Peptides against a protein of PDB entry 5HB3. Designs and how they scored, part 2

Target 1, 150 residues: chain A of PDB entry 5HB3
Amino acid sequence: RQMQDRCMSEYNQRIRNAPEGSIDPFRMACYKIIGRCDLSNRSLDGLQTDVNDWIWLQFNLARETDRSLELAGESYGLAELQASIREIGLKHFPKTAAEDTNGSFGMFFYLQILAGMFEQAIAYLYPFSYVDAVHFAIALTYYGLLRPVD

## One batch from the design tools (peptide; made by RFdiffusion4, then SolubleMPNN)

Design b1_p8_2_s2 (from b1_p8_2, 5 letters changed)
Fold by OpenDDE base, seed 2:
Structure b1_p8_2_s2 (fold): chain B 150 residues (1-150), chain A 8 residues (1-8)
Amino acid sequence: as target 1 above (150 residues)
Amino acid sequence: SVWDRFFS
């Protein structure tokens, strides 16, 4: 807790008082990750990141906590992450094979799987690759992760 | 958005 408080204080101080463009993005990233500072902004500004970095950060920041016990704006759990994945899917990933020009459907499938969105992931993958969707469905069912829809 | 960086 003492470390977290220190991180928060330093983070806030730098955000408010540092000259523009002078903030060390790596140091700020440490505050974000370790101190959980400014959870409303779940990105690493000033760093060259990829999708893997993004998803890693989301999982790192996500906590299964009682929302009633957390301050407003500080609650971020699996449900919120899943909502974010749905949102990015709607905005940035192909809906059909005809729309898929870069083969990026696999990445969105991957993100959904990581986030535990198994039914949605299979449903999404099916029109792109029937065989793969069936294989994953079998595997997920075997491990008790996929619920059949009647 | 953050994702614009990945898909631009």
Scores: peptide ipSAE 0.184, ipTM 0.853, DockQ to the pose 0.607
Fold by OpenDDE base, seed 5:
Parts: structure tokens; C-alpha cells; sequence
Structure b1_p8_2_s2 (fold): chain B 150 residues (1-150), chain A 8 residues (1-8)
């Protein structure tokens, strides 16, 4: 708690008072991750990141805890992350095999699996790769993660 | 968007 309070204080001070370009983006990232500051902004400005970095950050920030215990006063959990992935899918990924020009369907499948959206992930993958969808469905069912429709 | 840099 003491560490979190210090991070929040320093983060707020720098955001408000620091000259443009004077703040180390890695330092600000540390404040965001450790101090959970400004959770409405879940991007790391000034950092070169890839999709793996992005998804790691989302899972790090997403917590299913008592909201009253969060000093940041903001709530971000798995449900919000899943909603974000759904919206990303609608905006940025192919809906059908005919729309797929760069093979990006696999990335959206991957994101859905990471977020525990197993049924949706399999349903999405099926028209792109029947064999792969069946294999994943079998594996997920074996581990009790896929809920077959009656 | 955040995804433009990855997929555009």
C-alpha cells in the first residue's frame, strides 16, 4: 500500500507537471503496473510494443477483486477485457474466410483463447480451419473448458 | 486505434 501510494503520487505529479518528452516511458509504465494509476488508459505511450506486450498488460491490469480495495478507484476485470477483445474482433479482424487477406484470423483466435472465450474462439476458427477447430475443440472438451451445446 | 499499428 505504501509503495502503491508513492507510485500514484509520483505518477500524478509527473503527468501534471513534467515537460513534454522529459518523462521516461518505462518509468511511467512501472507506475501504471505497480501503482495501477489511470486504468482508463491501458496503453503505454512512448513504448514500442507488440501484441504480446499489449495482452500481457491487459491481464496484469485486469483483476477480479473487491472494487473497494482498489486505490485507483477504477475497475477493470476479465469481463471488461473480454468485452474489449470482442470489440477488437468486430473492428479489426475478418468475419469470414473470404475477408481474410493476411491470415490475421489466427491472432483473433489466439486472443479469444487467452481471454477464456473458448466457445466463441472455436466457433470463429471453424470456417477458417475446420481441422484445427476440431482439434482444439477436442482438447478443450477433454480438460472441461469447452461447454458443448445440448 | 491501438490495433492499427499491428494490422494496418
Amino acid sequence: as target 1 above (150 residues)
Amino acid sequence: SVWDRFFS
Scores: peptide ipSAE 0.142, ipTM 0.826, DockQ to the pose 0.569
Fold by OpenDDE base, seed 1:
Structure b1_p8_2_s2 (fold): chain B 150 residues (1-150), chain A 8 residues (1-8)
Amino acid sequence: as target 1 above (150 residues)
Amino acid sequence: SVWDRFFS
C-alpha cells in the first residue's frame, strides 16, 4: 500500500507539474500499472503500442473488486473490459464479410476470445468463416467454455 | 479514441 500511495503521488505530480516533453512515458507506464493510477485512462501516452499491448494492459488493470466497494471511486473489472470490447467492435470492426476490406474480423474474434466472450465470438466469426467457427465451437465445448443450449 | 491509432 505504501508503494501504491507513492506511485499515485508521483504520477499526479508529474502529470500536473512536469514541463512539456519532459515526462518519461515508461516511468508513467510503471506508475499506471503498479500504482493503478487514473484507471479512467487505460492507455499509455507517449508510447508506440499495438493491439496486443492494449489488450495486455486492459487485463493487467482489470481486477475483481468487492461489489460492496463499487459505490465510490474507480472500478474496472472483467465486465467493464467486455463492455469496452463490445463498443470497440461496433465502432471499428466489420459487421459483415462485405465490409471486411483488410481481414480485421480475426482480430475482433481474438479479442472476444481473450475476454471470455465465447458465445459472442463464435456468433461473430460464423458469417466470416463457417468452418473456423465450427472448429472453435467444438474445441470450446470440449473444454467446458461453451455450453450448448439445453 | 485509443483505437483510432490502430485503425485510422
Scores: peptide ipSAE 0.166, ipTM 0.849, DockQ to the pose 0.617
Fold by OpenDDE base, seed 3:
Structure b1_p8_2_s2 (fold): chain B 150 residues (1-150), chain A 8 residues (1-8)
Amino acid sequence: as target 1 above (150 residues)
Amino acid sequence: SVWDRFFS
C-alpha cells in the first residue's frame, strides 16, 4: 500500500505540474500499471500504441476480486472489460453485414474472443463469414468453451 | 477516444 500511495502521489504530481513535453510517458505508464493509478482512464498517453497494446493494458488492469470483500474502491474486472468491448463494438464496428464496408468485423470478433465472449463472438461473426463462424464454433465446442443453447 | 487513433 505504501508503494501504491507513492505511485499515486507521483502520478498526480507529474500530470498536474510537469512542464509540457517533459513527462516521460514510459514512467507514467509504469505508475498506471504498477500503481493502478487513475483506473478510469485506461490509456497510455504519449506512447505509440496499437490494438494489441490496448488489450494488453486492459487485461493487466483487470482484477477479479471477491466482490464481498471489496470496499468502496474502484473495481475493474473481466466483466467490466467485457462491457467495454461491447461498447466499443457498438460505437466503432459494423452491427450487420450490410454495414460492413472495409471488413473491420474481424477485429471486433478478435477482441470478443480475447475477452472470452465466445458465444457473442460466434453469433457476431456468423452473418459476416458463415464458414469461419462454423469452424470456430466447432473448435470452441470441442474444447468446451462454447455452450450452445437448444 | 482511444479508438480514434485506430479507426479515424
Scores: peptide ipSAE 0.120, ipTM 0.817, DockQ to the pose 0.543

Design b1_p8_2_s3 (from b1_p8_2, 4 letters changed)
Fold by OpenDDE base, seed 1:
Structure b1_p8_2_s3 (fold): chain B 150 residues (1-150), chain A 8 residues (1-8)
Amino acid sequence: as target 1 above (150 residues)
Amino acid sequence: SSWDRFFG
């Protein structure tokens, strides 16, 4: 609690008072991840990142936390992450094979799998690749992650 | 890159 309070204080101070471009982005990232500061902003400003970095960050931020222990009253868990992935899908990924101009459907499938959205992932993949969807469905069922309808 | 839209 004491550490979190200090992180929050330092984060807020630097965001508000530091000259533009003077903040160490790695330090700010530490405050974000360790201090749980400003969870509504799930980006790392000033850092070169890719989709792998993004998803890594989302999972690290998506924790089961007690809201009573968070000063800002912010919480971010798996449910919120899954909601974010759904929104990203709607905005940035193809809905049909006809809309797929760059072959990015596989990435969205992958993101859904990582977030535990197995049923939705298989349903999404099916119109793009029937064979792959069936193979993944079999594998997920084998590992107990996808349940057949009784 | 095309994936930068995930950020911000």
Scores: peptide ipSAE 0.233, ipTM 0.860, DockQ to the pose 0.201
Fold by OpenDDE base, seed 4:
Structure b1_p8_2_s3 (fold): chain B 150 residues (1-150), chain A 8 residues (1-8)
Amino acid sequence: as target 1 above (150 residues)
Amino acid sequence: SSWDRFFG
């Protein structure tokens, strides 16, 4: 808690006083991850990142913090992350096999699985790869993660 | 959105 408070203080001070672009992007990333500063901006500007980096960041930021303790009225948890992934899916990923030009359906499936959206992930994968969808469905059911819809 | 960098 003390470390977090210190990070927030330093982050706020630097944002207010430092010239634009003068702050080390890695340091800024540390403030964001450790200090949970500026959670409204869930990107790492100035760093070369990939989708894995992005999702890693989202999960690290999506902490079940008691809404009562977050000074910032914005709570970011798993539900918000799941909502974001749904929106991303609607905007950026193929809805049918015919729309898939680059094989990106697998990435969206992966994102849904990571976010615990198991039923939706399987339903999404099914029209792209029947065999894979069935295999994942079996595995998820075995581990008690998939609830078959009656 | 941040995704535009990856999928835009």
Scores: peptide ipSAE 0.196, ipTM 0.850, DockQ to the pose 0.783; fails the geometry check
Fold by OpenDDE base, seed 3:
Structure b1_p8_2_s3 (fold): chain B 150 residues (1-150), chain A 8 residues (1-8)
Amino acid sequence: as target 1 above (150 residues)
Amino acid sequence: SSWDRFFG
């Protein structure tokens, strides 16, 4: 805890007081990933990142440990990640086949699968691509990952 | 948001 407190103090000091352009973005990234500082901001500012980097960061930050041992306000697990994916879906991706103008439904399906949201992913994919949804449903069921509705 | 960078 002492190390975490120190990291958090240094992180906050640098982000608030350092002149613009003087912050080492890699150092700041270390504070976030290793020190779990400022988990409310789940981005790496000052670094050139893509969607893969974002996904990697989310999963690294989403630690399923004993939350009782974490600092207050700095807990982030799979459940929180799943909630974030749901929110992203509502904001940035088509909700129905009729809304699909750019074919981006596949990306949201992918994000849901990565987050372990299998039932929701299949249900989402079905109206966009029937054949693909059936194939994934069969595979997920075979491996015991999909819970069929009774 | 984090996604604005990628999805506008």
Scores: peptide ipSAE 0.196, ipTM 0.849, DockQ to the pose 0.775; fails the geometry check
Fold by OpenDDE base, seed 2:
Structure b1_p8_2_s3 (fold): chain B 150 residues (1-150), chain A 8 residues (1-8)
Amino acid sequence: as target 1 above (150 residues)
Amino acid sequence: SSWDRFFG
């Protein structure tokens, strides 16, 4: 708790007092990841990141911590991550095979799987690849991760 | 959006 408070203090001080663009992006990343500072912004500005880095960050930030221990506004859990993935899907990924111009449906399927959105992932994959969707559904069911809706 | 960087 003391470490977090110190990180937050330093983070706030630097954001407020440092010239724009002068803060080391790696240092800012440390404040975000270790100190959980400014979780409303879940991006690493100033760093060259890819989708893997992004998803890694989301999972690291998404902690089911006792909300009672987190400062108001700094809570970010799996549910919030899943909501974010859903929003990303709606905005940036094809909804149907006809809309798929770049083959990105697989990435969104992957993101949903990583986020534990198994039912949604299968439902999403189905119109793109029936066979694959069925295979994944069988596998997920076998491992107890997919509950068939009655 | 942040995703435009990746998928835009």
Scores: peptide ipSAE 0.182, ipTM 0.841, DockQ to the pose 0.635

Design b1_p8_3_s1 (from b1_p8_3, 4 letters changed)
Fold by OpenDDE base, seed 3:
Structure b1_p8_3_s1 (fold): chain B 150 residues (1-150), chain A 8 residues (1-8)
Amino acid sequence: as target 1 above (150 residues)
Amino acid sequence: MVPDSLFS
């Protein structure tokens, strides 16, 4: 708690008081990751990041804690991460094979797999790549990660 | 590939 409080204090002080152009984005990233600062903004501002950096950050910020111990508004776990992935899917990824012009369906499938959304991932992949969907379904079932409908 | 800016 003491370290988190110090990180939060330094983070907030720099955001509010630092002269324009004086903020070290790497230092701010360290406070965000280590201190879990500003969970409302789950990005690394001022850094060039890709989708892998983004999803890595999401998992590093996510914690499975007793919700009774977390302050209101500071909860971010797997459920919230999954909700974010669903929202991104709705906004930025094709819903059907006919809408896919650039092959981006694979990235959304990948994000769902990382988040443990296995049933949704297979259901999503099926209309884009039948063969791949079947192979992943077999593998996920073998490892007990996919619940087949009886 | 989806632009990285969609996730920043």
Scores: peptide ipSAE 0.020, ipTM 0.642, DockQ to the pose 0.173
Fold by OpenDDE base, seed 4:
Structure b1_p8_3_s1 (fold): chain B 150 residues (1-150), chain A 8 residues (1-8)
Amino acid sequence: as target 1 above (150 residues)
Amino acid sequence: MVPDSLFS
């Protein structure tokens, strides 16, 4: 708690008081990650990041806490992360193999798997790669992670 | 490759 409070204080102080162009984006990233600062903006401003960096950050920021203890807008857990992935999927990823021009379906499948959205991940993968979807379904079932609908 | 802009 003390470290988080210090990170938050330093983060806010720098955002408000730092001269233009003097902000070290790596330092700000450290405060964001360690202190969970500014959960309304779950990106690393001023840094070039890819999808792996983004999803890694989301998981680092996500916490299962008592929602009654969090301020409005500061609640970010697995459910909110899953909702974000679902929304991104609906907006930015192909729905059919015919729409997939760049092979991005695999990335969305990967994001769903990381987020524990196993049923959705298999359902999504199925029309793109039947064989892979079946293999993942078998594996996920073996580990008790997939709930087959009877 | 997913555009990086999707995650900004």
Scores: peptide ipSAE 0.020, ipTM 0.644, DockQ to the pose 0.176
Fold by OpenDDE base, seed 5:
Structure b1_p8_3_s1 (fold): chain B 150 residues (1-150), chain A 8 residues (1-8)
Amino acid sequence: as target 1 above (150 residues)
Amino acid sequence: MVPDSLFS
């Protein structure tokens, strides 16, 4: 708690008072990660990040806390992460094999798997790669992660 | 490849 409070204080002070161009983006990233600062902006400003960096950050920021203990607007858990993945999928990834010009379907499948959206992941993969979807479905079922419809 | 800008 004390460390988080210090990180939050330093983060907010620097965002508000730092001269233009004086902000070290790596230091700000450290405050964001350790202090869970500014959960409304779940990105690393001033850093070049890829999808792996982004998803890693999302999981580091996500916490399952009692909603009663979180200040209004600071709740970010698995459900909110899953919602974000769903929104990104709808906006930026192909919906059909015919729309996939660059093979990006695999990345969205990967993001869904990481987020525990197993049924959605298999359903999404199925029209792009039937064989792979079946193999993943078998594996996920074997581990009790996929709920087959009875 | 998904553009990195989608996640920044």
Scores: peptide ipSAE 0.020, ipTM 0.639, DockQ to the pose 0.172
Fold by OpenDDE base, seed 2:
Structure b1_p8_3_s1 (fold): chain B 150 residues (1-150), chain A 8 residues (1-8)
Amino acid sequence: as target 1 above (150 residues)
Amino acid sequence: MVPDSLFS
């Protein structure tokens, strides 16, 4: 708690008071990650990042805490992450095999798997790669992760 | 929100 409070204080102080161009983006990233600062902005500003960096950050920021103890607007858990992945899927990834020009469907499938959205992941993969969808479905079922809809 | 630059 004390470390988190210090990180938050330093983070906020630098955002507000640092001269233009003097902010070290790596230092700010450290405060973001360690202190879980500014959960409304879940990005690493001033750093070149890819989808892997983004999803890694999301999981590092996500916490399952008692919702009763979280201040309104500061809750970020698995459910919020899953919602974000769903929204990203709608905006940035192909919906059909005909729309896929660069093979990006695999990345969205991967993001859903990481987030535990197994049924949605299999359903999404199925029209793009039937064989792969079946293999993953078998594996997920074997581990008890895929729940057949009764 | 994922920046659009992550997918360009």
Scores: peptide ipSAE 0.010, ipTM 0.590, DockQ to the pose 0.645

Design b1_p8_3_s2 (from b1_p8_3, 5 letters changed)
Fold by OpenDDE base, seed 1:
Structure b1_p8_3_s2 (fold): chain B 150 residues (1-150), chain A 8 residues (1-8)
Amino acid sequence: as target 1 above (150 residues)
Amino acid sequence: MVPESLFS
C-alpha cells in the first residue's frame, strides 16, 4: 500500500507539473505498472507499443481485488479486460473469412485465448480455420478449459 | 498485422 501510494503521488505530480516534453515515458510506465496509476487510460503514452505490449499491460493492470477496497470507478479485473477484448473484436477484427484481407483473425483469436474466453475463441476461429478450431477445442477440452454442451 | 493504433 505505501509503495502504491507513493507511485500514485509521483505519477500525478509529474503529469500535472512536468514541463512539456520533459516527461520520461519509461518512468511513467513504471509508475503505471507498479502503482496501477490512471486505470482509465490503460496505455503507455509516449512509448511505441505493439499488440503484445498492450495485452501484457492489460493483464498486469488487471487485479481480482475486493471491489469494496478500490475507489469507485477505478476497478479493473479480468471481467473488464474481457469486455475490452469483446469491444475491440466487434470494431476492428473481421467477422467472416471474406472480410479478412490481412489475416488478422488469428490475432483476435489469440487475444480471446489469453483472456480465457475459450468458447468464444473457438466459435470465432471455426469459420476461418475449421481444422485449427477443432484441434484447439480438443486440447482445451482435454485440460477442462472448454465445456462442451451435452 | 493489426495496426497498433487499434489498442491506443
Scores: peptide ipSAE 0.021, ipTM 0.655, DockQ to the pose 0.176
Fold by OpenDDE base, seed 3:
Structure b1_p8_3_s2 (fold): chain B 150 residues (1-150), chain A 8 residues (1-8)
Amino acid sequence: as target 1 above (150 residues)
Amino acid sequence: MVPESLFS
């Protein structure tokens, strides 16, 4: 807790009081990751990042802890991550093969797999690539990760 | 949640 409190103090002090252009974005990223600072903003501001950097950050910030032990506003686990994946899916990815103009469906499928949303991932992939969906379904079932409908 | 620049 002492380290987190120090990181949070430094983070907040810099955000509020640093002169314009004096903020080191890499240092702020370190506070974000190590201290879990400002969980309401789960991005690395001032850095050039891609979707892989974003999803990596989400997993690093996520914690499976007893919610009864967490302070208000500090709860971010797998369930909240999965909710975020659903939300970005609704906003930024095609819902049907007819809407897909750039092949971006594969990225959303990938994000769902990483988040353990296996049933949703297979259901989503099926109309875009039937063959691939079947192969992934077989593999996931083999490892007990997919619940087949009886 | 995620920056628009992360999406193609």
Scores: peptide ipSAE 0.015, ipTM 0.605, DockQ to the pose 0.665
Fold by OpenDDE base, seed 2:
Structure b1_p8_3_s2 (fold): chain B 150 residues (1-150), chain A 8 residues (1-8)
Amino acid sequence: as target 1 above (150 residues)
Amino acid sequence: MVPESLFS
């Protein structure tokens, strides 16, 4: 708690008071990750990042805490992450094989798997790659991760 | 929100 509070204080102080161009983006990233600062902005500003960096950050920021202890608006857990992935999927990834021009469907499938959205992931992959969808479905079922909708 | 640039 004390470390988190210090990170939050330093983060906020730098955002407000640092001269233009003096902010070290790596330092700010450290505060964000360690202190879970500014959960409303789950990006690493001023850094070149890819989808892997983004999803890694999301999981590092996500915490399953007692909702009764979280301040309204500062909760970010697995459910919120899953919601974010769903929204990203709707906006940035192909919905059908005919729309896929660059093979990006695999990345969205990967994001869903990481987020534990197994049924959605298999359902999404199926029209793009039947064989792969079946293999993953078998594996997920074997590990008890795929829940057939009763 | 993931920046669109992450997917370009």
Scores: peptide ipSAE 0.015, ipTM 0.611, DockQ to the pose 0.651
Fold by OpenDDE base, seed 5:
Formats: sequence, C-alpha cells, structure tokens
Structure b1_p8_3_s2 (fold): chain B 150 residues (1-150), chain A 8 residues (1-8)
Amino acid sequence: as target 1 above (150 residues)
Amino acid sequence: MVPESLFS
C-alpha cells in the first residue's frame, strides 16, 4: 500500500507539473505498472508498444478486488479486460476468412485464449482454420476449460 | 482503446 501510494503521488505530480518533453516514458511506465496508476488509460504513453506489450500490461493491471474496496471508477478486472478484447476484435480483426488479408486472425484468437474466452476463441477460429479449432477444442475440453453444449 | 498502430 505505501509503495502504491508513493507511485501514484509521483505519477500524478509528474503528469501535472513536468515541463513538456521532460517526462521519461520508461519511468512513467514503471509507476503505472507498480502503482496501477491511471486505470482509465491502460497504455504506455511515449513508448512504442506492440500487441504483446499491450496484453501484458492489461493482465498486470487487472485485479479481482472487492468493489467496495476500490475507489469508484478504478475497477479493472478480468471482465473489463474481456470487454476490451471484444471491442478490439470487432474493430481491428477480420470477421471472416474472406476479410483476412494478412493472417491476423491468429492474433485475435490468441488474445481470446489468454483472456479465458475459450468458447468465443474456438467459435472465432473455426471458419479460419477448422483443423486447428477442432484440436484446440479437444484440448480445452480435456482440461475442463471449454463448456460443451449439452 | 488500443491504438491502431499495435495491429499495423
């Protein structure tokens, strides 16, 4: 708690008071990660990041806490992460095999798997790669992660 | 929202 409070204080002070161009983006990233600062902006500003960096950050920021203990508006858990992945999927990834020009469907499948969206992941993968979808479905079912339709 | 640059 003490470390988190210090990180939050330093983060907020630097954002408000730092001269333009004087902010070290790596230092700000450290405060964001360690202190869970500014959960409304779940990005690393001033850094070149890829999808792996993004998803890694999301999981580091996500916490399952009692809503009663979190300040209003600062709740970010698995459900919010899953919602974000759905939104990204709708906006940035192909919906059909005919729309896929660069093979990006695999990345969206990967993001859904990481987020525990197993049924959605299999359903999404199925029209792009039938064989792979079946193999993953078998494996996920074997481990009790996929809910078969009764 | 994830920047579009993450997926280009």
Scores: peptide ipSAE 0.015, ipTM 0.608, DockQ to the pose 0.575

Design b1_p8_3_s3 (from b1_p8_3, 4 letters changed)
Fold by OpenDDE base, seed 2:
Structure b1_p8_3_s3 (fold): chain B 150 residues (1-150), chain A 8 residues (1-8)
Amino acid sequence: as target 1 above (150 residues)
Amino acid sequence: MVPSSLFE
């Protein structure tokens, strides 16, 4: 708690008071990650990041806390992450094999798997790659992660 | 390559 509070204080102080161009983006990233600062903005500003960096950050920021202890608006857990992935999927990834011009469907499938959205992931992959969808379905079922609808 | 703009 004390470390988190210090990170939050330093983060907020720098955002408000630092001279233009004096902010070290790596330092700010450290405060964001360690202190879970500014959960409304779950990006690493001023850093070149890819999808892997983004999803890694999301999981680092996500915490399962007692909802009764969380201030409204500062909760970010697995459910919120899953919601974010769903929204990103709807906006930025192909919905059909005919729309996929660059093979990006695999990345969205990967994001869903990481987020534990197994049924959605298999359902999404199925029209793009039947064989792969079946293999993943078998594996996920074997590990008890896929819940076949009875 | 997923555009970095997806996460801005």
Scores: peptide ipSAE 0.019, ipTM 0.638, DockQ to the pose 0.178
Fold by OpenDDE base, seed 1:
Structure b1_p8_3_s3 (fold): chain B 150 residues (1-150), chain A 8 residues (1-8)
Amino acid sequence: as target 1 above (150 residues)
Amino acid sequence: MVPSSLFE
């Protein structure tokens, strides 16, 4: 708690008081990750990041804490992460194989798997790659992660 | 490669 409070204080002080262009983005990233600062903006400003960096950050910020202990509006757990992935999927990823010009379906499948959205991931992959979808379904079922409908 | 801008 004391460390988190200090990180949050330093983060807020720098955002408010730092001269334009003087902010070290790596330092700010450290405060954001360690202190879970500014959960309303779950990006690393001023850093060149890819999808892997983004999803890694989401998981680092996500916590299954007692919601009663978090300030109202600053809760971010697995449920909120899964909601974000669903929204991104609807907006930015192909819905059919005919729409996929860049092979981006695989990335959305990957994001769903990481977030534990196994049924949705298999359902999404099926029209793009039947064989792969079946193989993943078998593996996920074997490990008890996919619940087949009886 | 999905553009990073999609996650901003």
Scores: peptide ipSAE 0.022, ipTM 0.658, DockQ to the pose 0.178
Fold by OpenDDE base, seed 4:
Structure b1_p8_3_s3 (fold): chain B 150 residues (1-150), chain A 8 residues (1-8)
Amino acid sequence: as target 1 above (150 residues)
Amino acid sequence: MVPSSLFE
């Protein structure tokens, strides 16, 4: 808690008081990650990031805390992450093989798997790659992670 | 590769 509070203080101080162009984005990223600063903005401003960086950040920021102890807007756990992935999927990823011009379906499948959205991931993968979907389904079932419909 | 801008 003390470290988090210090990170938050430094983060906020720098955002408010730093001269234009003097902010080190890597330092700000450190405060964001360690201090969970500014959960309303779950990106690394001023840094070039990819999807892997983004999802890694989301998981680092996500915490299962008692919601009664969190201030409004500070709640960010696995459920909120899963919701974000779902929304991103609906907006930015192909729904059919015919829409997939760049092979991005695999990335969305990957994001769903990382987030524990196993049923959704298999359902999504199925129309793109039947064989792979079946193999993943078998594996996920073997590990008790997939709930087959009775 | 999915554009990073999709996740901002």
Scores: peptide ipSAE 0.022, ipTM 0.663, DockQ to the pose 0.176
Fold by OpenDDE base, seed 3:
Structure b1_p8_3_s3 (fold): chain B 150 residues (1-150), chain A 8 residues (1-8)
Amino acid sequence: as target 1 above (150 residues)
Amino acid sequence: MVPSSLFE
């Protein structure tokens, strides 16, 4: 708690009081990751990041804690991460093979797999790549990660 | 929110 409070204090002080152009984005990233500062903004501002950096950050910020012990507004776990992935899927990724002009369906499939959204991932992949969807379904079933519809 | 720049 003491370390988190210090990180949050320093983070907030810098965001509010730092002169323009004086903020070190790497230092701010450290406060965000270590202190879990500003969970409402789960990005690394001022840094060039890709989808892998983004998803890595989401998992580092996510915590499975007893919700009864979390302060209001500080809850971010796997369920909230999965909700975020669903949201970005709806906004930024193709829904059908006919909409996919750049092969971006594979990235959304990958994000769903990382988040443990296995049934949704297979269902999504199926119209884009039937063969791959079947192979992943077999593997996920073998490991007990996919629930076949009886 | 995922920055739009990640999907460009």
Scores: peptide ipSAE 0.017, ipTM 0.604, DockQ to the pose 0.702

